Peptides against a protein of PDB entry 9GMZ. Designs and how they scored, part 35

Target 1, 343 residues: chain A of PDB entry 9GMZ
Amino acid sequence: TGFPLELLTRPATERLAYFENYTVAHPRLKEVYEILMRTIAEPAGASFIFVYGASGVGKTTLRLRVEQKLTELALPKLESDRARVPVVGIEAIAPESRYFNWKEYYTRALITLEEPLIDHKFDYGVRGISRDNFGKINVESKVVAPALRRALENALIHRHPDVFFVDEAQHFGKVASGYKLQDQLDCLKSLANMTGILHCLLGTYELLTFRNLSGQLSRRSVDIHFRRYCADSPEDVQAFKSVLLTFQQHLPLAETPNLVDHWEYFYERTLGCIGTLKDWLKRVLSDALDREATTITLKDLQKRALSVAQCQKMFKEIQEGERQLSETEADVQNLRSALGLGA

## One batch from the design tools (peptide; aimed at target 1 T23 L29 V243 T246)

Design b2_p16_8_s4 (made by RFdiffusion4, then SolubleMPNN; from b2_p16_8, 6 letters changed)
Fold by OpenDDE base, seed 4:
Structure b2_p16_8_s4 (fold): chain B 343 residues (1-343), chain A 16 residues (1-16)
Amino acid sequence: as target 1 above (343 residues)
Amino acid sequence: TPPPPVLGEPVEPVPL
C-alpha cells in the first residue's frame, strides 16, 4: 500500500513528517534487527554487542526500532517497576578536541536515563547533580568525570535497562596523544562490569579496531555486521530496487515518481546504503513540497545528491572496512585449519 | 514526543 492519500490535502510539514517517520523494512535491516533483538533477550554472558557497518547504512534506524520494541515489550512490567527504564540510547559526540569527552558522555547518558516521567528521584550520591522542578537533570560545571561516572553507574544499576545503546561509538577511538585506545575500552568494560548492563556500540568499521585490541572484550562481545547492498550481487540489486519502489510509493506527492528506473544513479550516490538514500529523498521531498511540486524529477535529485568526490571518499572507507572483515574471516578459517578443525 | 517510527510494510519485490 502507498502513503495515505489524505496527506495530499495536509500541510507540507505533515507530509514531510510522514516520510521522515516511514521506515522501509528492507532485508538487511530485518536480519540485523532479529539478531540484535535475540542477542539482547539472550546475551549468554556477553557484556557488549558491536554493530558495525558503512556510514549511512541505517544503524540509527536500527537502534530506534529496537528501542521502540523494547519499550513496547516492557510496558506491562513498568507498571509494577516504576524505577525501571527498559532501554537507554545515546549518540556519542565527535570531540572538538583530540580526545573523547567522557564528562560530556556521562552527562548525556545521565540526562537520557533520567526522563522527567520517572517519579522516583534517585539520589546520584554526587554533589552538584540535581533535578529541576521540571525533572530535568542539571550537572554543575564543577562536577568531575570520575564523579559523573559513579553517578552513571548508580543510575544504570537503579534503572536496570535491558541494553545501553551508544550510537556513533567510533568516536571513543579519538584518543589524545600519549593515551592508548585500550584505556578507553577498559573504561567501557569497567562500566559494563560494574553495572551488569549490556552495552551495544553502533558505529562505522572503525569499531573493528576496538574488537581487535581486546581479547578480553572478544570473549564477552557479540559482533553484528550491518552490510550495505552490493551491486555485484543480483539479490542485493533486487533488494535495493525493491527499496526504491517502496520509497516511491511512500513519497506523499500527487504523482508517483519513477525512482526504480534511476536505480543505478541512486546506487552510485548511496553506495547501497539505505540511510543515505532516505536522507537524500527527504531533502528532495522537502524541496518539492516547498515548491508545491506534483512530483520529483531527476533535476531535483541531482540538486541534492552527494558529490562524486564525497561518494569516492565514502567508498574507499567502506572498501577498507569490508577488506578488514574478509581478512578476519580468512584468519578464522586459517586458525580452524591450524587447530585441526574442519573447514 | 514525535510518534514512534512506523515499521513500513515488507519491501514488496519490484516486478521484473
Scores: peptide ipSAE 0.040, ipTM 0.708, DockQ to the pose 0.350
OpenDDE base, seeds 1, 2, 3, 5: peptide ipSAE 0.021, 0.010, 0.018, 0.010; ipTM 0.544, 0.485, 0.517, 0.464; seed 1 fails the geometry check

## One batch from the design tools (peptide; aimed at target 1 A239)

Design b2_p17_1 (made by RFdiffusion4)
Pose (drawn by RFdiffusion4):
Structure b2_p17_1 (pose): chain A 343 residues (1-343), chain P 17 residues (1-17)
Amino acid sequence: as target 1 above (343 residues)
Amino acid sequence: SSFTVTTDVAPALEELA
């Protein structure tokens, strides 16, 4: 398999768009996708899905693909329920203040729930907020956060989304003190519990500070780790080389450059993160198409790679996250002994 | 953003194996 040969006659813009739209279902992403879809289809009391992963591992692409896939299920379902949004997805806003702005979060979450059949919803629940009949949801600056949250809860329980996505969930950790971390997540827990809607949180390894704050949160959450490819296990190395081969075969050029020979350097500057690899390859392809190059050279790869210091910081954060998420038989035995079960 | 082409890695692993 490979890129369509017809693209050679087409201008560089078509090649670049093709490579941008190209995706690879590498094993780690496939497994994480399967687990996430299975868990969304049946939460069974869980009110959170944590998706931990390094920067550039593909959390956002996973969110988009699962959003598109779930939207497919909604079309047959729509014949039964006219007013139902299948999936709602938003991004956590990094606040300018010391603490996360819950009022802005509620505002943006309610705005994202805009639908053409707004007549079906009627009143949101609290005065001061309504659509301006121009397709935009208007909220009043005098409306307080408790009333806006109550309106969001009513809107969510009316629409009943399958899953609620909060991309970049590490921004929830912006707090004004050292004790507000548990309350920051308890608010979202209460919102999810009352609305009966699973809140799937995606973020980098900084999200691990939101892992196990309390036993209630521990039970109300499901941990999904989007692990990067490690060079320690030969199988992961094989998979990383294989992803390079698929990219080598699928980037539009006159002749396919050799990328497996330079797999060590790629791993050195990508740490196995597939998104970081594709961004680099797309940048190199764009640089090459400017000069109409027939192949990719190592010099081109080196020109638009990542700095050593950047990769050092990436690896430090990744090591810390993997160390915190590691699970061994020793931990299971310790828990067994402390529980008094034995063996 | 859109996802028009998606390729599985499994055949590539068999080729390398």

Design b2_p17_1_s1 (made by RFdiffusion4, then SolubleMPNN; from b2_p17_1, 9 letters changed)
Fold by OpenDDE base, seed 2:
Structure b2_p17_1_s1 (fold): chain B 343 residues (1-343), chain A 17 residues (1-17)
Amino acid sequence: as target 1 above (343 residues)
Amino acid sequence: RSFDVEVDLEPYLELLR
């Protein structure tokens, strides 16, 4: 099934919005989605889920689809339990200083918990937290981080989400010392334990450094590796070509472009990352719509491609992350051998 | 095949009425 042909008569803004909102159900996304949904439903005593993978692999898309599904599944229960929020999702901000801004983190989390549909205004028990006429939280400057933490703990307990998502979670690791990084992990662990809410941290391979610093988190965490497609795997190449085929069918243009014939060029400039691919195609589609073009050409693609230098940098970061994971797998095998368990 | 999940917001909209 391609795009609705009626879009060809619609404004460029609607045509672009269609493609922006369209998500390809590619194998790696489905696999990680199924694992994540199952883990959220049955955490088996886990307090954390770590989802890591290359930049542009599609982690934000995964999060948004899980949030949508959890909301859908909660709708029948929300009629009887109007206090419940099915899911909370925030993006971690890179600290401007060597210190993570916990006050900002707690404030953003509290704001995200305030769905306008929540009839039951929760009293946070903290002076200087107010709601406007639209139910939006306002936090006065005098409110300190420990008070905001208590407010968030109370809100999470009261709203009882199935999961708390933190996107770009590698930003927690951007602190100057390993000791401070451990303190941040302990803070997150304490929040999860005090609230009983499962936390899912999504991030780049830099998140592995954060995960490995806490031996205690290892016992209470589930790891999900969101892999890119690899050109050395025939199955991955076929999946990547299938994604290109699907995208070409869902570009709202009068003439279907042949993306599949250029699969090697698409792979070279995306490193097998579907998010990077989609963002590239969005830029190219926008340019085509601005020109009222009937299709997209290789020249249009080349104009919006990442440079070779950008791809080389991204590839080095991916290789380092994949190497660290391979070392962890080897460590497991070494541990098993040392325990007298067969490999 | 689309991986789009359509969330029916109608129950929420009904609660706003």
Scores: peptide ipSAE 0.023, ipTM 0.623, DockQ to the pose 0.026
OpenDDE base, seeds 1, 3, 4, 5: peptide ipSAE 0.023, 0.006, 0.009, 0.008; ipTM 0.602, 0.392, 0.392, 0.405; seed 1 fails the geometry check

Design b2_p17_1_s2 (made by RFdiffusion4, then SolubleMPNN; from b2_p17_1, 9 letters changed)
Fold by OpenDDE base, seed 2:
Structure b2_p17_1_s2 (fold): chain B 343 residues (1-343), chain A 17 residues (1-17)
Amino acid sequence: as target 1 above (343 residues)
Amino acid sequence: RSFDVEVDIEPYLELLR
């Protein structure tokens, strides 16, 4: 099934919006989605889920699809429990200083947790938290981080989401010392334990450094590796070509471009990351629509491609992350051998 | 296959009103 042909008569903005909203159900996304949904439904005493993978692999797309599904599944229950929020999702911000701004984190979480339309407004029990006429939370400057934490704990308990998502969670690790990083992990662990809410941290391979610092988190965490497609795997190459085929069918252009014949070039400039691929195609589609072009060409692709230098940098970061994971697998094997368990 | 689950959130928004 391709794009609706009616889009060809629609404004460029609608045609672009169609492609922006379109998601390819590629094998790695489906696999990680199924694992994540199952883990959220049956956490088996886990308090954390770590989802890590390359930048541009599609972690944000995964999060959004899970949020949508959890919302859909909650609808029947919300008729009887209007206080419930099915899912909460925030993006962690890179600290401007060597210190993580917990006040900002708690404030953002509270704002995201409060749907303005919820009839049953929660009293946070904290002075200096107010609502505007639209039900949006306002936090006065005098409110300190410990008070905001208590407000968030109470709100999470009251709203009882199935999961709390933190995207770009590697930003928690961007602190100057390992000791401070452990303190941040302990703060997150305490929040999860006090509220009973499952936390899912999504991030780059830098999240592994954060995960490995807490031996205690290892017992209460589930790891999900969102892998890129690898050119050395025939199955991965076939999956990547299938994604290109699907995208070419869903580009709302009068003439279907042949993306599949250029699969090696697409792979070279995306490193097997489907998010990077989609963003590239969005830029190219936007340019084509601006020119009222009937199709896209290799020249159009080249104009919006990442540079070789950018790809080389990204690839080094990926290789380092994949190496760290391989070392962890070797450590498991060494542990098993040391325990007298067969490899 | 589109992984576009058009989750109509309008029923959720209506329930929250």
Scores: peptide ipSAE 0.018, ipTM 0.478, DockQ to the pose 0.027
OpenDDE base, seeds 1, 3, 4, 5: peptide ipSAE 0.018, 0.008, 0.013, 0.006; ipTM 0.493, 0.443, 0.432, 0.422; seeds 1, 5 fail the geometry check

Design b2_p17_1_s3 (made by RFdiffusion4, then SolubleMPNN; from b2_p17_1, 11 letters changed)
Fold by OpenDDE base, seed 2:
Structure b2_p17_1_s3 (fold): chain B 343 residues (1-343), chain A 17 residues (1-17)
Amino acid sequence: as target 1 above (343 residues)
Amino acid sequence: RTFDREVDLEPYLELLR
């Protein structure tokens, strides 16, 4: 199934929007999606889910698809329980200073919980938090972080989401000391415990530092590795080619471009990361639409490709993350062996 | 294979009006 042919007569903005909203259900995305959905449905006493993988692997796409599915599943119950929010998702912001801005975090979480669709406006019991006529939360400058935390705890308890997503969660780790990192983790753990809400942290391999710092979090966390496609795996290469085939069929152009024949070049410049691939194709499609081109050429691809230097940097970061995971797996095996448990 | 399109919340929004 390709794109709707009617799009060829539509404005460039609509053609681009079609491709932007299009999601390839590739094997790694499906696998992680199924594991994540199952874990959210049956957390088995877990308070945290860690989803880690390379930058551009597709973690944001995963989050959005899970949010959509949880919303869809909740819709019949939302008719009777108008206070419920099925899911909450925020992006963690990189701190401008050596200190994580908890006030900003709590404010963003509260804003996200204030869906205009919720008829039941919850009073957070905090002075200086107000709502406009559209239900948008306004936080006065005088409101301190502990008050915003209490407001968020109350909101999460009242709205009872199935999960609280934090994208780019490696930004919690960008603090000046390991001690402060532990304090941040303890703060998050306390929030999850006080509210009874499952937290899902999505991020880069820098999230593995959180796993190593808290042996207590490890007991109450589920780990999900969102792997890239590897060129040394025939199955992964075939999956990557299948993604290229699907994208070429869903580019709203008069002539279907041959992306599959250039799979090695696409792999070289994406490192097997489908998000990176999609973003590259979006840029190239935008250029093609601006020129009213009938297709995409190799020259068009080359114009918008990541540089070799960028790919080399990204690959080093991936290799370091994959190495840390392999060491952790080896440590588990060594521990099992030392305990007299079979490998 | 594709994931399903965005959940159309408009019918739900209409019920809340």
Scores: peptide ipSAE 0.017, ipTM 0.473, DockQ to the pose 0.026
OpenDDE base, seeds 1, 3, 4, 5: peptide ipSAE 0.013, 0.011, 0.007, 0.000; ipTM 0.445, 0.428, 0.351, 0.373; seeds 3, 4 fail the geometry check

Design b2_p17_1_s4 (made by RFdiffusion4, then SolubleMPNN; from b2_p17_1, 8 letters changed)
Fold by OpenDDE base, seed 5:
Structure b2_p17_1_s4 (fold): chain B 343 residues (1-343), chain A 17 residues (1-17)
Amino acid sequence: as target 1 above (343 residues)
Amino acid sequence: KEFTVEVDLEPYLEQLA
């Protein structure tokens, strides 16, 4: 099924918004979605879920889909428990300094947790946290990070989300020393333990550094690798071509562009990352709509492609992450073999 | 505005075919 043909008579803004809001349910996304949903439903004593993969693989799309589904599943319970929030999701921000800004993190988490117009005013027990006339949380500049943490702990306990999502979680690792990285992880672990709320950290392969630093987290964490499509796998190539086919059908243009015939070029400039592909196509679609073009051409694609230098840098980061995971898998197999456990 | 993201399963269905 393609885009609604009525979009061809609609403003460029509506046509672009359609494509922006469109999500391809590609095999890797579905697999990771199913594992993540199962793990959230039955955490089995886990306090953390780590979802790691290449930049632009689709982690934010995964998060948003899980948030939507958890909200839908919670609707019947929300009728009886108006204080409950089914899910909370935030994006971690890259620190401008050598230190992660916990004050900003706690503030953003509180704001996100309380954005729903829930009739039940929660007293945070912290002076300088208030609601405005629109019910939005306001945090005064005088409120210190430990007070914001206590407010967040109380809010999480009271609202009892099924999971707390942190996107771009590799930014917790952008600290000047490995010791400080452990402190960040211990801080998150303490928050999860104090609230009883499952945390899901989504990020790049830089999250693997967190896994290696805390042998204690390994017992209470679930790891999910969100893989890219690999050109050396015929199945992955077919899935990538299928994604291109679906995108070409859902570009709201008068003439369906032939993206599939250029699959190698799309692969070269996305490294098998569907989020990178979608963002590229959004830019190209925007340019086409601005020109009132009937279709997109290879020249239009080339104008908005990532540079070869950008792709080479991204590929090096991917290869390092994939190598680290492959070594870990081999180490597990070697350990099992040494223990007399069958492969 | 309900952020109704439409999920297209076509790429997954084509891999199963």
Scores: peptide ipSAE 0.016, ipTM 0.466, DockQ to the pose 0.427
OpenDDE base, seeds 1, 2, 3, 4: peptide ipSAE 0.009, 0.010, 0.009, 0.010; ipTM 0.372, 0.409, 0.451, 0.427; seeds 1, 4 fail the geometry check

Design b2_p17_2 (made by RFdiffusion4)
Pose (drawn by RFdiffusion4):
Structure b2_p17_2 (pose): chain A 343 residues (1-343), chain P 17 residues (1-17)
Amino acid sequence: as target 1 above (343 residues)
Amino acid sequence: SSALAHAPVLTEPAPLP
């Protein structure tokens, strides 16, 4: 397989758009996707889905893919319920203040729930907020956060989304003190419990500070680790080389450049993160299409790669996250012994 | 004609020889 040969006659813009729209279902992503879809289809009391992963591993692409896939299920379902959004997805806003702005979060979450059939919802539940009949949801600055949250709860319990996505969930950790970390997530827990809607949180390894704050949160959450490819296990190396081969075969050029020969350097500057690899390859392809190059040279790759210091910071954070998420037989034995079960 | 380049494409990794 490979890129369509017709793209050679097309201008560089068509080649670049093709490569941008191209995706690879590498094994780690496939497994994580399958686990996430299975868990969303049946939460069974869980109120959180944590998706831990390094920067550029593909959390956002996973969210978008699963949103598109779930939207497909909603079309047959719509014949039964005319007012139902299948998936709601938003991004956590990094606050300018010391603490996360819950009022702005509620405002944006309610705004994202705009539908053309707004007549079906009627009143949101609290005065002071309504659509301006121009397709935009208007909220009043005098409306307090408890009333806005109550309106969001009512809107969510009326629309009943399958899953609620909060991309970049590590911004929830912006707090004014050292003790507010548990409360920051307890508020979202209460919201999810009352609305009966699973809140899937995606973020980098900084989200691991939100892991096990309390036993209640521990039970109300499901951990999904989007592991990067590691050079230690040969199977992961084989998979990383294989992804490079797929990219080598699928980037539009006159002749396919050799990328497997330089797999070590790619891993050195990408740490196995597939998104980081594709961003680099797209940047190099864009640089090459400017000069109409027929192949990719190592010099082109080196020109637009990542700095050593950047990759050192990436690896340090990744090592810390993998160390915190590691699970061994020793931990299972320790838990067995402490539980008094034995063996 | 531009639809070719603007359609999403999904594949699996090609195996190594």

Design b2_p17_2_s1 (made by RFdiffusion4, then SolubleMPNN; from b2_p17_2, 5 letters changed)
Fold by OpenDDE base, seed 2:
Parts: C-alpha cells; structure tokens; sequence
Structure b2_p17_2_s1 (fold): chain B 343 residues (1-343), chain A 17 residues (1-17)
C-alpha cells in the first residue's frame, strides 16, 4: 500500500499532482465527514451548519470530499432533472475594506452555481446578468447588491442544492462593530430562509462569535467542531503517527523517507493539524522533485517548516478557541444540573 | 496516465507496526 510505482518514471508535475490529490481519511476527518453528511441528509429544520476548527485542520479537504460525494449521489437524479445542482461551494474573501463585499459574494455564488455544463438557461429576471458564448455568467458593474441577491435567491430555488458551502467564513466577522456582524448574520439567515437551502459555514474558531451573537441562529444551527490531534492524548498521538506513516508511503520518491521517527518535530510545527502537515510535505516534495532527489531529509523539512514564532501565534489562537468551547460545554452542564436533569 | 495522477486517491491511515 503506497503510491503507484509507475509514478517514479513520470514527470515531476505528475508526481506532485498525485500527492496534491492524495488524502488520508484520518479519524477526525472521517468523524466530521460522517456527522456533516448525516446533517445534510437530515437537517431536522436547521438552516445552518457551522464547522469550526484550527487553521490547517483540514476543513477545505472536508468540503471537497462532501462536494464530491453529494455530486456522486445526485448523478442518477441529474439525468432526469437537468436543472438541479447537487452542491454549491464558495470561499469567502477577506475584505480589503472594513465592509464585507456582498456584491462580490453574490456574483461568485451565481458564477459557481451556473457552471458552463448546465444546458438549462435560467432567466434571473435581472438586467445586466448575461451568459457568454461559453455559458459563463457575466455580471455588469452597474448591477446592485439587492438585484444580485434576488438573482441568487431565484437560482438557488431553481437549482435546489442539498447544501451551500462557504469556506473561510470567519471573514464575515472582520467587521469593525458587533452591530455590523449581526446585520451580516441576518442577511445570511434571510437568504437561507427565503431559498430553503441549508447553508454550511466552514472556518476558524472566530466562527464561535457568530454562534454567540444570534440566539435565533443558534436554535437553527448544527455545530461541528473539527478538532486537531492533541499530544496529551495517547490515542491522538497514535493517530498522528499513523498519518505520518501513511504520508511517507504516498510520497512519490525512490526512497521512502522516515517521517515517523521525527513525529515530535512534525507535531511541534503543525500543532496536530493534518492540513498544515500536508501543505508542509507538499512544499518539501516540490523542492525534492526540482532537485531530482531520491528522498527527503530532515534538512529539507527544516527549510520549509513554519517558524517557532508562527507556531506560537497559531497555538494561542487554538487555545483561546478550545477554551471558549470548554466554557460553553460547562455552562450547558451547569444549566442541566440547575434544571435537575443530572450531569 | 495523466488521468491516474489527477484522480483523487483517498485511503485510511495505515496501522503503526
């Protein structure tokens, strides 16, 4: 079990592309995937799913796997209903200004929803939205955000995706005042309610602010914590070492590197985040392939590692997020005890 | 060949020896 040995005779670009497309279905990814797929199938009146966890834990990998699976499951229905789109996924852009760009958000959502392969032209009823000769949506600069919202509402109703994904959703929270953050949440809530489409927001622990600011959103949301691996848990250490063992066998190099013997160094520089680990190994693999190297060394790893200062900053952000979640869990237990429901 | 290199491969983590 490892990479196809035929890759050793292939160009460096094909070898790198293999590793980029390779995924370890590690325990935390599998757990969150199963919860997310179940919640999408049976939302039980939820309008939102929040998936939060450390930067580099693997949220984008989770999204892409769910998008793939929902597409595969929808294929038999898409043959009969060519208007349906099974899933829509966008990444939220960090605003250059103190204000979230809703016009850009709606435009990107419309472009993603209307891939060129959809033969059924829908009329959005909005002047200045057109399709080019390749079926791509073009939005004229004169189209205002309220018109783009109506176009997106109509498109989501017509295409009926099982879920609408927003990756890097913490970027909605980068608004200079608590009032403006609530207004952004009310806009998202209104879009979900008007379309009947389930929204999944993926992001960092900054998404916990969205959970706490709207007691009405919390009642209509499902929360999924994508945890990192913790060095204080023997089970988590074994899982992390198993991931290292798996990655070392899937690096398309002539000599298999020993990553497992360096597990503490990998843990120190990834904080137990598998996405951070994969991105690090990808950079090191690229450097090795460029040199036509037979393997990777500790020196090659050190050249592409995050700095100690970067890891210390990331760790403080993780500890604050984990603390806020622990306080919320304790508050629920205290409430249950005060109600006489037991622990 | 290019299709195999571009196909998403997913595997469960290997047991430690």
Amino acid sequence: as target 1 above (343 residues)
Amino acid sequence: AAALARAPVETEPLPLP
Scores: peptide ipSAE 0.256, ipTM 0.763, DockQ to the pose 0.910
OpenDDE base, seeds 1, 3, 4, 5: peptide ipSAE 0.090, 0.248, 0.214, 0.243; ipTM 0.616, 0.770, 0.760, 0.759

Design b2_p17_2_s2 (made by RFdiffusion4, then SolubleMPNN; from b2_p17_2, 7 letters changed)
Fold by OpenDDE base, seed 5:
Structure b2_p17_2_s2 (fold): chain B 343 residues (1-343), chain A 17 residues (1-17)
Amino acid sequence: as target 1 above (343 residues)
Amino acid sequence: AAALARAPREVEPVPLP
């Protein structure tokens, strides 16, 4: 069970696209996927879901898989309700300025929600929002952020998605003052409350700082920790090796490379993050295909590896996030003990 | 339809021998 052997006779672009579109359903991804799908189906009055995890753990892959599944599940209903969009997902952009660009956020959300393939045109009630001849939304430069917000609120109510995803949501936090971060969270909370649409924010451990800023968000939000694989856990090491074995079988090369024997080196340069691993292997595969190579070597891997300095920086960010979560778990146990609830 | 066409194929990890 590996890649289709017919790919060996196909163009390099098709071989690369096969690997890019390939997803390993690894244990942590499945666990988080099941929790997320259950929470979307039964939000129990939650307005927010927060998905925290290391950069390169696979949060974008998780989002795309959930978006696919929600779309598949909604297809029978979409035949009768042509106005409905089952799911909407955007990526938050790092602000170029000290201020979060709400105008850009609302514009991207509207463009994504109102894709050209939607037959039922909605009037947003806002002058300067139109559709071109291809059904693409055009937002005139004169349209102000409060008008775009009202347009998005109306569009979300009309399209009624099961969830609104915001990937890389830590970029909301890059605003120069903690006070402005609270205002942003209150703004998002207001949007979720006014529309009745569940919001899912995916991001790095920097999202944990947002959780601590709003005691009111804590009551109406579900937390999901997307953990990396840890080298101190035999089960996690076995899962990581199994992922390497799967990737080596799905690299469309004439000779199957031995990745598993180098698992420690892969772990050292990915920190147990499968997204980082996949992106590394994509770069190495691209280089191999460009050379018409029959396989990949350790030297090819070393050429495209993250530097030790990059790994050390990422590891410090991970350790700080994991520490904050562990402290929160200890605080819950201390609170339970103080309440006379047994540990 | 277009969202489904971009959908990654999922494969279960191969058990280690």
Scores: peptide ipSAE 0.271, ipTM 0.750, DockQ to the pose 0.426
OpenDDE base, seeds 1, 2, 3, 4: peptide ipSAE 0.039, 0.189, 0.046, 0.068; ipTM 0.678, 0.757, 0.684, 0.705

Design b2_p17_2_s3 (made by RFdiffusion4, then SolubleMPNN; from b2_p17_2, 6 letters changed)
Fold by OpenDDE base, seed 4:
Formats: sequence, C-alpha cells, structure tokens
Structure b2_p17_2_s3 (fold): chain B 343 residues (1-343), chain A 17 residues (1-17)
Amino acid sequence: as target 1 above (343 residues)
Amino acid sequence: ASALARAPREVEPLPLP
C-alpha cells in the first residue's frame, strides 16, 4: 500500500509533511533499534552506549524512534510519577570556535529536559535560571558552565530518564590544541556517574576515537555499529532496492516515479545511507510540489543530488571508519587466540 | 507529549516483486 490518495487533493505543505514524517523500517534500522532497546532495558552496569555509523545512515531517525517507544512504554507509569521523564535527547552542536561549548550544551540539555508541559516544577538551586509564565526555561548570560552542569545533574536526578541521548556526539571531540580529548570524556563520565543516568552517544566513526581513549569507559560502554548498505553484498543491494520501492510508493505524487530502475545512481549518490536518500528525496519532492509536477524525473533528481566530489569525500571517511572497526574485530580475535580462548 | 507529536509513521519496506 502506498500513500493515502487523499493527499493528492491536499496542500503541498501537507504532502511534504507526510513524506517527512514517513519512516521505512529498513533491516539495519530494525536491527540497531532492537539492540539499542534491549541495551537500554538491560544496561548490565553500562553507563554509556556508543552508536556509530556513516553520516546520513539514519542515527537521528533511530533516536527519534527509540524516544517515541520509550515514551509510549512509560505512559502508564508517568500518570503516577509526574516528575519522571522517560527519555531525553539533544543534538551536540559543532562549535563555531575550536572548543566545544559546554555552557551551550548544558543549557540545551536543561531546556530539553525541562519541557514546558512538565507540571512538576523543579528548583535547580542555581541563581539566574528561571521559568517564564509559559514554563519555558530562561538561562541568564551570567550563569557559568559549572553552575549549569550542577543544574543539569540535579534535573537528571529528579527526572530519572531511562536514557540521555546525545546526537552528533563526535562534536565533543573538537578540542583545541593543548586540550586533551580525555578531559571531555572525563566530564561526560562524571556526569553519568553523578546522575546514575545511562548516556547514549550517537555519531560518526569519529566516536571510535572516544572509545579507544578511555580504558575505563570501555568497561562500562556498549558499542552499536549502525552499518550502511554495501553494494558488494547481494542482500544489502536487495534491501536498498526494497527501500527505494517503498519510497516511490510513498511519494505523494499523481504518477509513481520509477526509483528502483535507477538504484545504482541512488546508491552512487547516497553510499547506501538511507538518511541521505530520504533527505535527497525530500528536496526533490519539495521542488516537484512547488512546480505542481505529477511526478519526479531523473533531471529533478540530478538537480538535488550530492556532487561526485561530496560523495567521494564522504566515501573516504566511511572507508576509514569501516577499516578501523575491521581492525578492532581482528585484534579481538588475535587477542583471544593469543590467550588460548580460541577464535 | 512533544515526543509523541514528532513520532514518525513507521512502515515496513515492501518486498521486491
């Protein structure tokens, strides 16, 4: 079944919103979702979950789907515990400067955790943090990062989320010359330890640098690799074509475009990343709706495609990340063999 | 409430014919 045919008579904004809010439960997303949900339910003393994969693989979609599911599962308990938030998710911002902005991070985390709809008001014990009449958190410019950290620690303890998500978490690795990446990890570790809240960091393969730097985090972390679809795997190619078929049926256009026949071109310009594919199709759909077009053409696709140079750069970054993971798996096997545990 | 309002509609991928 495709999109609701009634959408063809609806405004372009509603047609676009349908596609934006549509998610294909593709095999890799489903696999990582099940692993992540299980790990959140049974962390086994872990304080961190690392979810790493290519840019545009669908990590944000995964996060949003898990946030939804955790909220749905918590609803019966939230009626009795109005202070509890089942899940909190933020995106780490790329610093404009050479330094990660902890003040901004703590402010955004606090604002996200303290949604206006939470009836139970909390006093953060920090001067210069207030709520307006609409329940919106206001943080005065004079509030320093250590005070914001204490406010966030207190809020996390009070709200008791099952997990705290940080998307684009590779941005914690952007430290200036002379600062150690270890200091950033020690800050995150301290926040998790002080609050008792499980942290899930989602990001690119740059997160592998974080995993490798802290032998103490490795003992208390779970790793989840969100893989792209690979063209050298017949099963992955079939899954990718199935995703294209599903998207073509869910584009709210009068004439169904044939995306599947162009699967190689879609693969070339997405590198097997479904998030990149969805974002490309969203741009093309928006252009088609603006022109009141009945379908999408190859020319429309080409106009919004990533350039070959962009794809080549992204592919090099992916290959380096996949190589580092493959070496780590081989090192584990070599270590097991050397210990006499067998392969 | 905000998380539910942002809930994407999940659909299983169609099998290839």
Scores: peptide ipSAE 0.066, ipTM 0.699, DockQ to the pose 0.401
OpenDDE base, seeds 1, 2, 3, 5: peptide ipSAE 0.027, 0.033, 0.030, 0.032; ipTM 0.578, 0.548, 0.625, 0.612

